# Peptides against a protein of PDB entry 2FGR: the designs that were tried, part 3

Target 1, 331 residues: chain A of PDB entry 2FGR
Amino acid sequence: SSVTLFGIVDTNVAYVNKDAAGDSRYGLGTSGASTSRLGLRGTEDLGGGLKAGFWLEGEIFGDDGNASGFNFKRRSTVSLSGNFGEVRLGRDLVPTSQKLTSYDLFSATGIGPFMGFRNWAAGQGADDNGIRANNLISYYTPNFGGFNAGFGYAFDEKQTIGTADSVGRYIGGYVAYDNGPLSASLGLAQQKTAVGGLATDRDEITLGASYNFGVAKLSGLLQQTKFKRDIGGDIKTNSYMLGASAPVGGVGEVKLQYALYDQKAIDSKAHQITLGYVHNLSKRTALYGNLAFLKNKDASTLGLQAKGVYAGGVQAGESQTGVQVGIRHAF

## One batch from the design tools (peptide; made by RFdiffusion4, then SolubleMPNN)

Design b1_p8_2_s1 (from b1_p8_2, 5 letters changed)
Fold by OpenDDE base, seed 1:
Structure b1_p8_2_s1 (fold): chain B 331 residues (1-331), chain A 8 residues (1-8)
Amino acid sequence: as target 1 above (331 residues)
Amino acid sequence: ELVVSWVP
């Protein structure tokens, strides 16, 4: 058997020109190119092509030394894998987010990522962003001729909020085609939550595709998130993303990504554009820079996610500019 | 990454 200790420490200097008061924020931030993490993983060969596995992973906050503590909320799974694929038990990325965030050229972190996987409706569930779930069982198929799929179910365990009695129940999955330069996926999910103490279904549909042309990669996402409240109108957001990346001089990568968030419940749009550069000093160490612009229209109050500095909203209709310059080190 | 191998 083997146990691997692994991690990433990613810390940056970050700046945003506006917070909720209209003031600038700056300081040390975390996870600008990759989420900082510490993990343990291992496998045991059980013979006959069957393997047991475990994975324990928590987020690291290098700016404050994990002042709020350390946990394994990123992943805490035990698994069996073989020719049938992989079954996982425990908190993890839900299958939909695990697959569909792979099309985000900013790796679902920093000021540049696709922000569609969000709690759009002030949902009261802990994971109403649709990214992870507690009490999760997941199954992932092998890749067969390019085709693959993943499915997940999370138990609510009779968790209640207000009058909602099934909070945290997740059901979802994806189907995908991954062959050479092409990737395409469809994800569907429903999560039970509460909004204003009332039962609410968070329904999500996501389409993703990417193509690697060698000289550049294109990637795109189309998502609809709908919070269907038992009482009151639906809270719907349509999110769109298009990105490109290209290698630079064999040691760098440039990335450009645009996203549109059409927030139907407030009839308001937000536009995000991000330019990123990663410079590899080694296989494990990189310098990076991100420049992001977020334009809110009308009642939109979205903010860039400068983790460790400022990740809150801005005033309605305000634009925000963000910068991150940092070091990523993997071990 | 640190890999620790244990053969029980």
Scores: peptide ipSAE 0.100, ipTM 0.804, DockQ to the pose 0.739; fails the geometry check
Fold by OpenDDE base, seed 5:
Structure b1_p8_2_s1 (fold): chain B 331 residues (1-331), chain A 8 residues (1-8)
Amino acid sequence: as target 1 above (331 residues)
Amino acid sequence: ELVVSWVP
């Protein structure tokens, strides 16, 4: 048996030129290159190729020292694994997000990430961004010549919001091909939630692919999210991402990523472009900088996610510029 | 290898 203590502390100086009032915000933020975390994990060999595992992981906020407390909401799983793959019980990334966010070159964090995994409809469920679920059972296959899959089901436990009686139920999965430089995946999910106290289905389809050319990596995402409401019609967003990364001088990485969010319910688009650089001082310590531009059109009010400084929206049709410069340290 | 994709 083994137990591993692990973590990341990622803290930055961040700036955005506009908030909801049109004013600038700046300060010390968290999780600009990777989400800051503290975790414990371990395995036990049970013999015959069977292993037990546990994983407990929570977010760290280096700017305020976790003033709102610490929890294991990132992951709190027990598992069995073997030649059959892995079964997990407990709160985790849902299989769809676990696989499809891996194509985001900005690691699903900071001001540069793909923001498609979002609550687009003022959903009242705790995890209406489609990233994690409580009461989750997950199964992950082995890799069979590149082919792999993951499936998950989360129990609603009769959670009610208004007239909605199945809030938090998740069903979803992905199929993938991961072989050498190529990765490609298709994910499908449905989550039960509420909007305005009425039952709502959050349906998600996501395609992802990446290819590593050695000199550069290309990555892409195509996503449709629909909040299917009983009253008021569907809230649909089509999200697109294309990114490239390249190693620089053996110690650095440059990243460029573009995303488009076509918000059908408000007939409005947002364009995001981010330039990032990571400078590795060691295997465990890096400096980084991100520069992001978000252009909202028409009724779009999206804001860059400068966690710890400003993560709110802007005025309709306004553009926002964000900068992060920080230190990431892993242990 | 269980590719537990380290999602940050």
Scores: peptide ipSAE 0.031, ipTM 0.520, DockQ to the pose 0.045
Fold by OpenDDE base, seed 2:
Structure b1_p8_2_s1 (fold): chain B 331 residues (1-331), chain A 8 residues (1-8)
Amino acid sequence: as target 1 above (331 residues)
Amino acid sequence: ELVVSWVP
């Protein structure tokens, strides 16, 4: 049997030119290229091709030394795996986010990522962004000739908010084809939540694809998120992403990504464009820089996610520019 | 990464 201690410390200097008051923010931020983390994982060989596993992972905040404490909210799973695939019990990425965020060239981290996995409707559930769930059971198939799938169910445990009685229930899954340079996936999910104390379904459909041409990689996402409400109508967002990455001089990677967020409930769009560069000093240490532009139209108030500096919104119709320059170290 | 291994 084995246990591995692992982690990442990623800290940056960050700047955004506008907050909710129209003022600039700057300072030390966290998790600009990869989410900073500390974890323990291990496996036990049970014989006959069966393995037991555990994974405990929490976020690290290098700017304040984890002043709000430490927990295993990133992942806290026990598992069985073998020729049948893998079954996991415990808090984790839901299968839909685990697969479909893999097409984001910014790895769902920093000021450049695809922001479609969001609480678009002021949902009152703890995980209404569709990224993780408590009380999760998940199953992942082996890869068979490129074809693979994942499924998950999270228990609500009779959590109530207002008149909603099933808050936190998740059901979802994906089907995918992963073979050589090609990846393509379809994900479907429903989460039970509350908006304004009323029962609401968060429905999500996501398509993703990527192709690696060797000299460059192209990647794309198409997503619809819909908070279905009995009163006040549905809150629907259509999100689109297209990105390209290329290796530079054998030690670097350049990334360019565009996203559009069409927020139907407020008839307003936001445009995001991000340029990123990673320079590998070693297998474990990298320097990085990100430059992002976010243009809100009409009633849109979206902000870039400069974690540890400013991750709030801006005034309606305002544009925001963000910069991150940092160090990532893995151990 | 630190890897600790034992025989059960």
Scores: peptide ipSAE 0.103, ipTM 0.812, DockQ to the pose 0.819; fails the geometry check
Fold by OpenDDE base, seed 3:
Structure b1_p8_2_s1 (fold): chain B 331 residues (1-331), chain A 8 residues (1-8)
Amino acid sequence: as target 1 above (331 residues)
Amino acid sequence: ELVVSWVP
C-alpha cells in the first residue's frame, strides 16, 4: 500500500475591465493555469490483478487562505481496479466532464476555458454545471485497441427543491477512441434539477476531438445543453470550441482558443477568444499569462471566470477583457 | 514522479 500527498498552489494577479456595473476589477486571484488543490491518494495491491484505491482532493484558495474552509469536494472516492477497468464510489467528476473537458486546452481553468459546462438556466442544484456529482458510482473500461468508455450514475436520494423530487440524479457516459495522436469522444448525460422550484432536466450532448501533429495540437468541442422545463420552455445553448497549442523552445507552451456560445432562449451569442502562455521554470513550477476577450451580443451577459477577483456577469451586450499573470507550483 | 493532474 502507498499513500501520496500531492497538491498545486496557483495564484495570479488578475484584471477584468468590466463587472456587472461596468467598472473594472483587479486583484489577487486563484487557479489561473491549474486549480489549486491539496490531496491524498493511495493504492493497495490485493493480488490477482485487483487493486483498491482511494482519492481525497479539495480546492485551495491561496488569496484568502481558505477562509470559507476546506473540503474534499473535488474528489472523495474509493475504487476497485483490474483487468475489467475501474469502479469508483463517491463524489467525483462525472464521466462526461472527465472525458470531454480533456479537449479544452485551458483545462476548464482560469479565464480561457471552454465555458459550455455551465448552469445556463439558474438551476438550483449544486452541480448544475454538469462537472461533478455527489452519490456517484462510476465505471471506466480499459482501453481496447483505442476504444474506451465511461459510465456514471448518481443517486438523488429523494432530495427535493420546491416541487422537484429527484434533484441531483445523474446518468451519463461517453464512448471514445484514443490512439496515438488522435482522440475523439461522444458524451451523453442527463441530470435532474430544479428551476424556479420546478422539476427540470439538464440534458447534455458533447462531441470532442483532438489531433497532435507533434509541432502543434488541434482540439475541438461541439456541445448542446438543454434545460427542459415544464413551464416557460426549454433553455438551450449550443457551444462550439476550436483551439490550437504548440510547444515553444522546449520550455514553453502557447495556446489559442476560440469559443462560441449560442444561447437560444435569449437569441443571443457570445464569442470568446483566449491567448495563453505557460513558461516552465522546472518540472514543478511555471509562470503563465492569459489574455481573454469575451464579446456578448444582444441579451448575453457572460463573464470571464477570474476566480478570486471577479467571476460574475456583465451588462447585456457588453464586451469584457481579462488578464491573468501568475505562478503555478506543484508538489 | 509528480503526476500533475490537469483535471479541473
Scores: peptide ipSAE 0.050, ipTM 0.625, DockQ to the pose 0.053

Design b1_p8_2_s2 (from b1_p8_2, 4 letters changed)
Fold by OpenDDE base, seed 2:
Structure b1_p8_2_s2 (fold): chain B 331 residues (1-331), chain A 8 residues (1-8)
Amino acid sequence: as target 1 above (331 residues)
Amino acid sequence: ELTVSWVP
């Protein structure tokens, strides 16, 4: 049996040229290359190929020393694993986000990531971005000849908002093929929530694929998110991503990623392009820089996620430029 | 990372 203490401290200097008032913001930000975290995990060998596990992980905010406190909202699971795969009980990434965010070359972190996993409709549920869930049971298969899958269900526990009576219920899963340089996946999910106090279904379909050519990696995502409402019509967003990465000089990695967010309910598009570089000083320590451009059209108000500095929107039709330069240290 | 191991 074992217990491991682990973590990452990632802190940066960040700048965005526009906030919601049209003013610049700058300062110390967090989690520009990897999400800063502190965790405990362990396993117990039960014999016969069966293992028990636990995982407790919370976010660290290096800029303010966790002034808002510490919790295990990143992951708080107990599990059984063996030749059958793994069953997990507790708050975690939902299976769809766990698999489909793996195609994001920015690892769902900083100013460069794919932003499709979002609350597009002012949903009133706690996790209406489709990333994590409370009260989650999940199952992951072994990899069999490249084929693998994951499934999850989260209990609503009779949570009510307005007239909605099943808020927080999640059902979803993915199927995938992972073999050598190729990865491809299809994910489907539905989450029950409320919008304006009325029951709403958040439906999500996501396709992802990547191929590693050795000299470079290509990756892509196609996603539709739909908040289905009985009154006022559906809020639909189609999101697209294409990215490339390449190793540089054996100690670095360069990344370029483009995303398009077609926000159908407001008939407006946003374009994101990000250039990133990571320089490894060791196996545990890296320097990094990100440069991102976000162009909103028409009624679109999306902002780059410069966590710890500014993560809000901008004025309709405005463009935003963001920069992050930081240190990542793992232990 | 710090790992502590024991025999159960």
Scores: peptide ipSAE 0.162, ipTM 0.835, DockQ to the pose 0.887; fails the geometry check
Fold by OpenDDE base, seed 5:
Structure b1_p8_2_s2 (fold): chain B 331 residues (1-331), chain A 8 residues (1-8)
Amino acid sequence: as target 1 above (331 residues)
Amino acid sequence: ELTVSWVP
């Protein structure tokens, strides 16, 4: 049996040129290259190819020392695994996000990530971004010649908001092909939530693919998110991402990623482009820099996610520039 | 990263 203590501390200096008032923000931020975390995990061999596991992981905020506390909201699972795959019980990434965010070259964090996994509709549920769920049961298959899948169900436990009585229910899964340089996946999910106190379904479909050419990696995402409301019509967003990364001089990585968010309910688009560089000082320590541009058109008010400095929106139709320079240390 | 392993 084993227990592993692990973590990442990622802290940066960040700047954005516009907030909601049109003013600049700057300071010390967190999680620019990877989400800062502290965790414990372990396994027990039960014999016959069966293993028990646990995983407890929480976010670390290096800028304020976790002033709002520490929790295991990133993951808190117990599992059984073997030749049949893995069953997990507890809060975790939902299967769809676990697989499909892997195509984001910015590790689903900082000012450069794909922002499609979002609460697009002022959903009142705690996890209306489609990333994690409470009360989750997940199953992951083994890899069969490249083919793999994951499925999940989260219990709502009769959570109510307004007239909505099934808030937090999740059902979803993915199918994938992972073989050598190629990865491709299709994910489908539905989550029950509330908007304005009324029952709402968050439906999500996501396609992802990547190919590693050795000299460079290409990655892409196509996503549709719909908040299906009983009153007021659907809030639909189509999100697109294309990214490339390349190793530099054996010690670095350069990344370029573009995303488009077509927000149908407001007939408005946002364009995001990010250039990133990571310089590895060791296997555990890196310096990094990110430069991001977000162009909102028409009624779009999206902001870059400079966590710890500014992660709010901007004025409608305004553009935002963001910079992060930081240190990532893993242990 | 710190890993502790044991055999009972």
Scores: peptide ipSAE 0.163, ipTM 0.821, DockQ to the pose 0.819; fails the geometry check
Fold by OpenDDE base, seed 4:
Structure b1_p8_2_s2 (fold): chain B 331 residues (1-331), chain A 8 residues (1-8)
Amino acid sequence: as target 1 above (331 residues)
Amino acid sequence: ELTVSWVP
């Protein structure tokens, strides 16, 4: 049996040249290279290859000292694991996001990440980005010669918004092949939500792959997210990502990632390109810098996610440049 | 073997 206290404090100086008013924003931000977190986890050996586990994890906001409070919204699970795999009960990453965000070379945080896991439709559900769910049961298989899978179901508990009566219901999963330098995965999910007080299904399909050549890693994502509204047209976004990373001088990593967000409901595209560098001062401490450019076309209003500084949209058709320079410390 | 390799 063990109990582990763990965390990451990641804080940066961030700048974006445009907000929703066209003004620059700058200040101290958080989670530029990794999401800042504090957690407790532990395991108990129950014998016969069976283990119990718990995991409690919350986000840390180093810029304001968690002024809005601390919670375990990142993960709050109890688990059983063994030769059959792992069953988890509690709020967590949904299986689709847990697997498919792993192909994001920017670790789903800061100004550089793949932004496809998003609420594209002004969904009124708390987790309409498709990343986490409340009331979640998850199952993860063992790895069988590279093949693995994960499945999840979240109860809506009769949560209603407007006339929608199943808000927060999730069903989804992935199949994957993870063997040596190769990873490839297919994820499917449906989440029930509301848009404008009307029942809406958020359907998601994601394909991801990566290959580690030793000298460099390539990674890619293809995603379609569709909010199917009972009244009104579908809100569909096709998102694409291609990234490369390479070790530098034995102490650093350079990352370059491009993403395209084809927002069909507004017939508008956004292009994101990000250059990142991480300099390891130790196994636990790194300096980092990110430079991101987001080009919105037509009616697109996407903004870079400079958490703690500015994470809102911009004016339609405007471009945004972002910079983060920070320290990541793990414990 | 069960592997959970990455959590954002």
Scores: peptide ipSAE 0.029, ipTM 0.533, DockQ to the pose 0.041
Fold by OpenDDE base, seed 1:
Structure b1_p8_2_s2 (fold): chain B 331 residues (1-331), chain A 8 residues (1-8)
Amino acid sequence: as target 1 above (331 residues)
Amino acid sequence: ELTVSWVP
């Protein structure tokens, strides 16, 4: 049996040239290459190939020392695992996000990540970005000949918002093929929420694939998110991503990623392009830099997620440039 | 990372 204390402290100097007022923002930001975290995890061998596990993980904000507090909202699971796979109980990444964000070359953090896992419709649920859920039961299969899957259900516990009575219910899963250089996955999810106090289904379909050519890796995502309101039209976004990464000199990695967010409800597109570099000073410490450009068209107001500096929107049709330069340290 | 291990 074991217990492991682990974490990442990732802090950067960040700049964006526009906020919602059209002004620049700059300062210390967090989580530019990896989400800063503190966690505890452990396993107990129960014999016969059965193991118990726990995982407790919270986000760290190095710029303000967690002034808003610390919690285990990243993950708080107990599990059983064995030849049958793994069952998890507790707040975690939902299976769809856990698998499909793995194709994001920017690790779902900083100014460069795929932003498709988003609350596109001003959903009133706490996790309407489709990333995590409370009251979650998850099951993950073993990998058998490359094939694997994950499934999850989150209880709403009769949470109400306005007239919506099942807020926070999640059902979803993925099927995948992971074999050598190839990975491909299909994810489906539905989450119950509210928009304007009215019951709404957040439906999500995501396709992901990657191939490692040795000299470079290619990765892609196709996603549709649809907020289906009981009253009113659907709020649909089609998101696309294509990225490439390559090792540099055995100690570095360069990444380039493009994403398109086609926001159907406002008939508006946003284009994101990000160049990233990570320089490994050791196995645990890296320097990194990200340069991102976000072009909003028409009514689009998307902003780059410079966590700790500025993560809000911009004026409609405005472009935003962002930079992060930082240190990532793992322990 | 700090890992503590034991045999139960």
Scores: peptide ipSAE 0.153, ipTM 0.832, DockQ to the pose 0.916; fails the geometry check

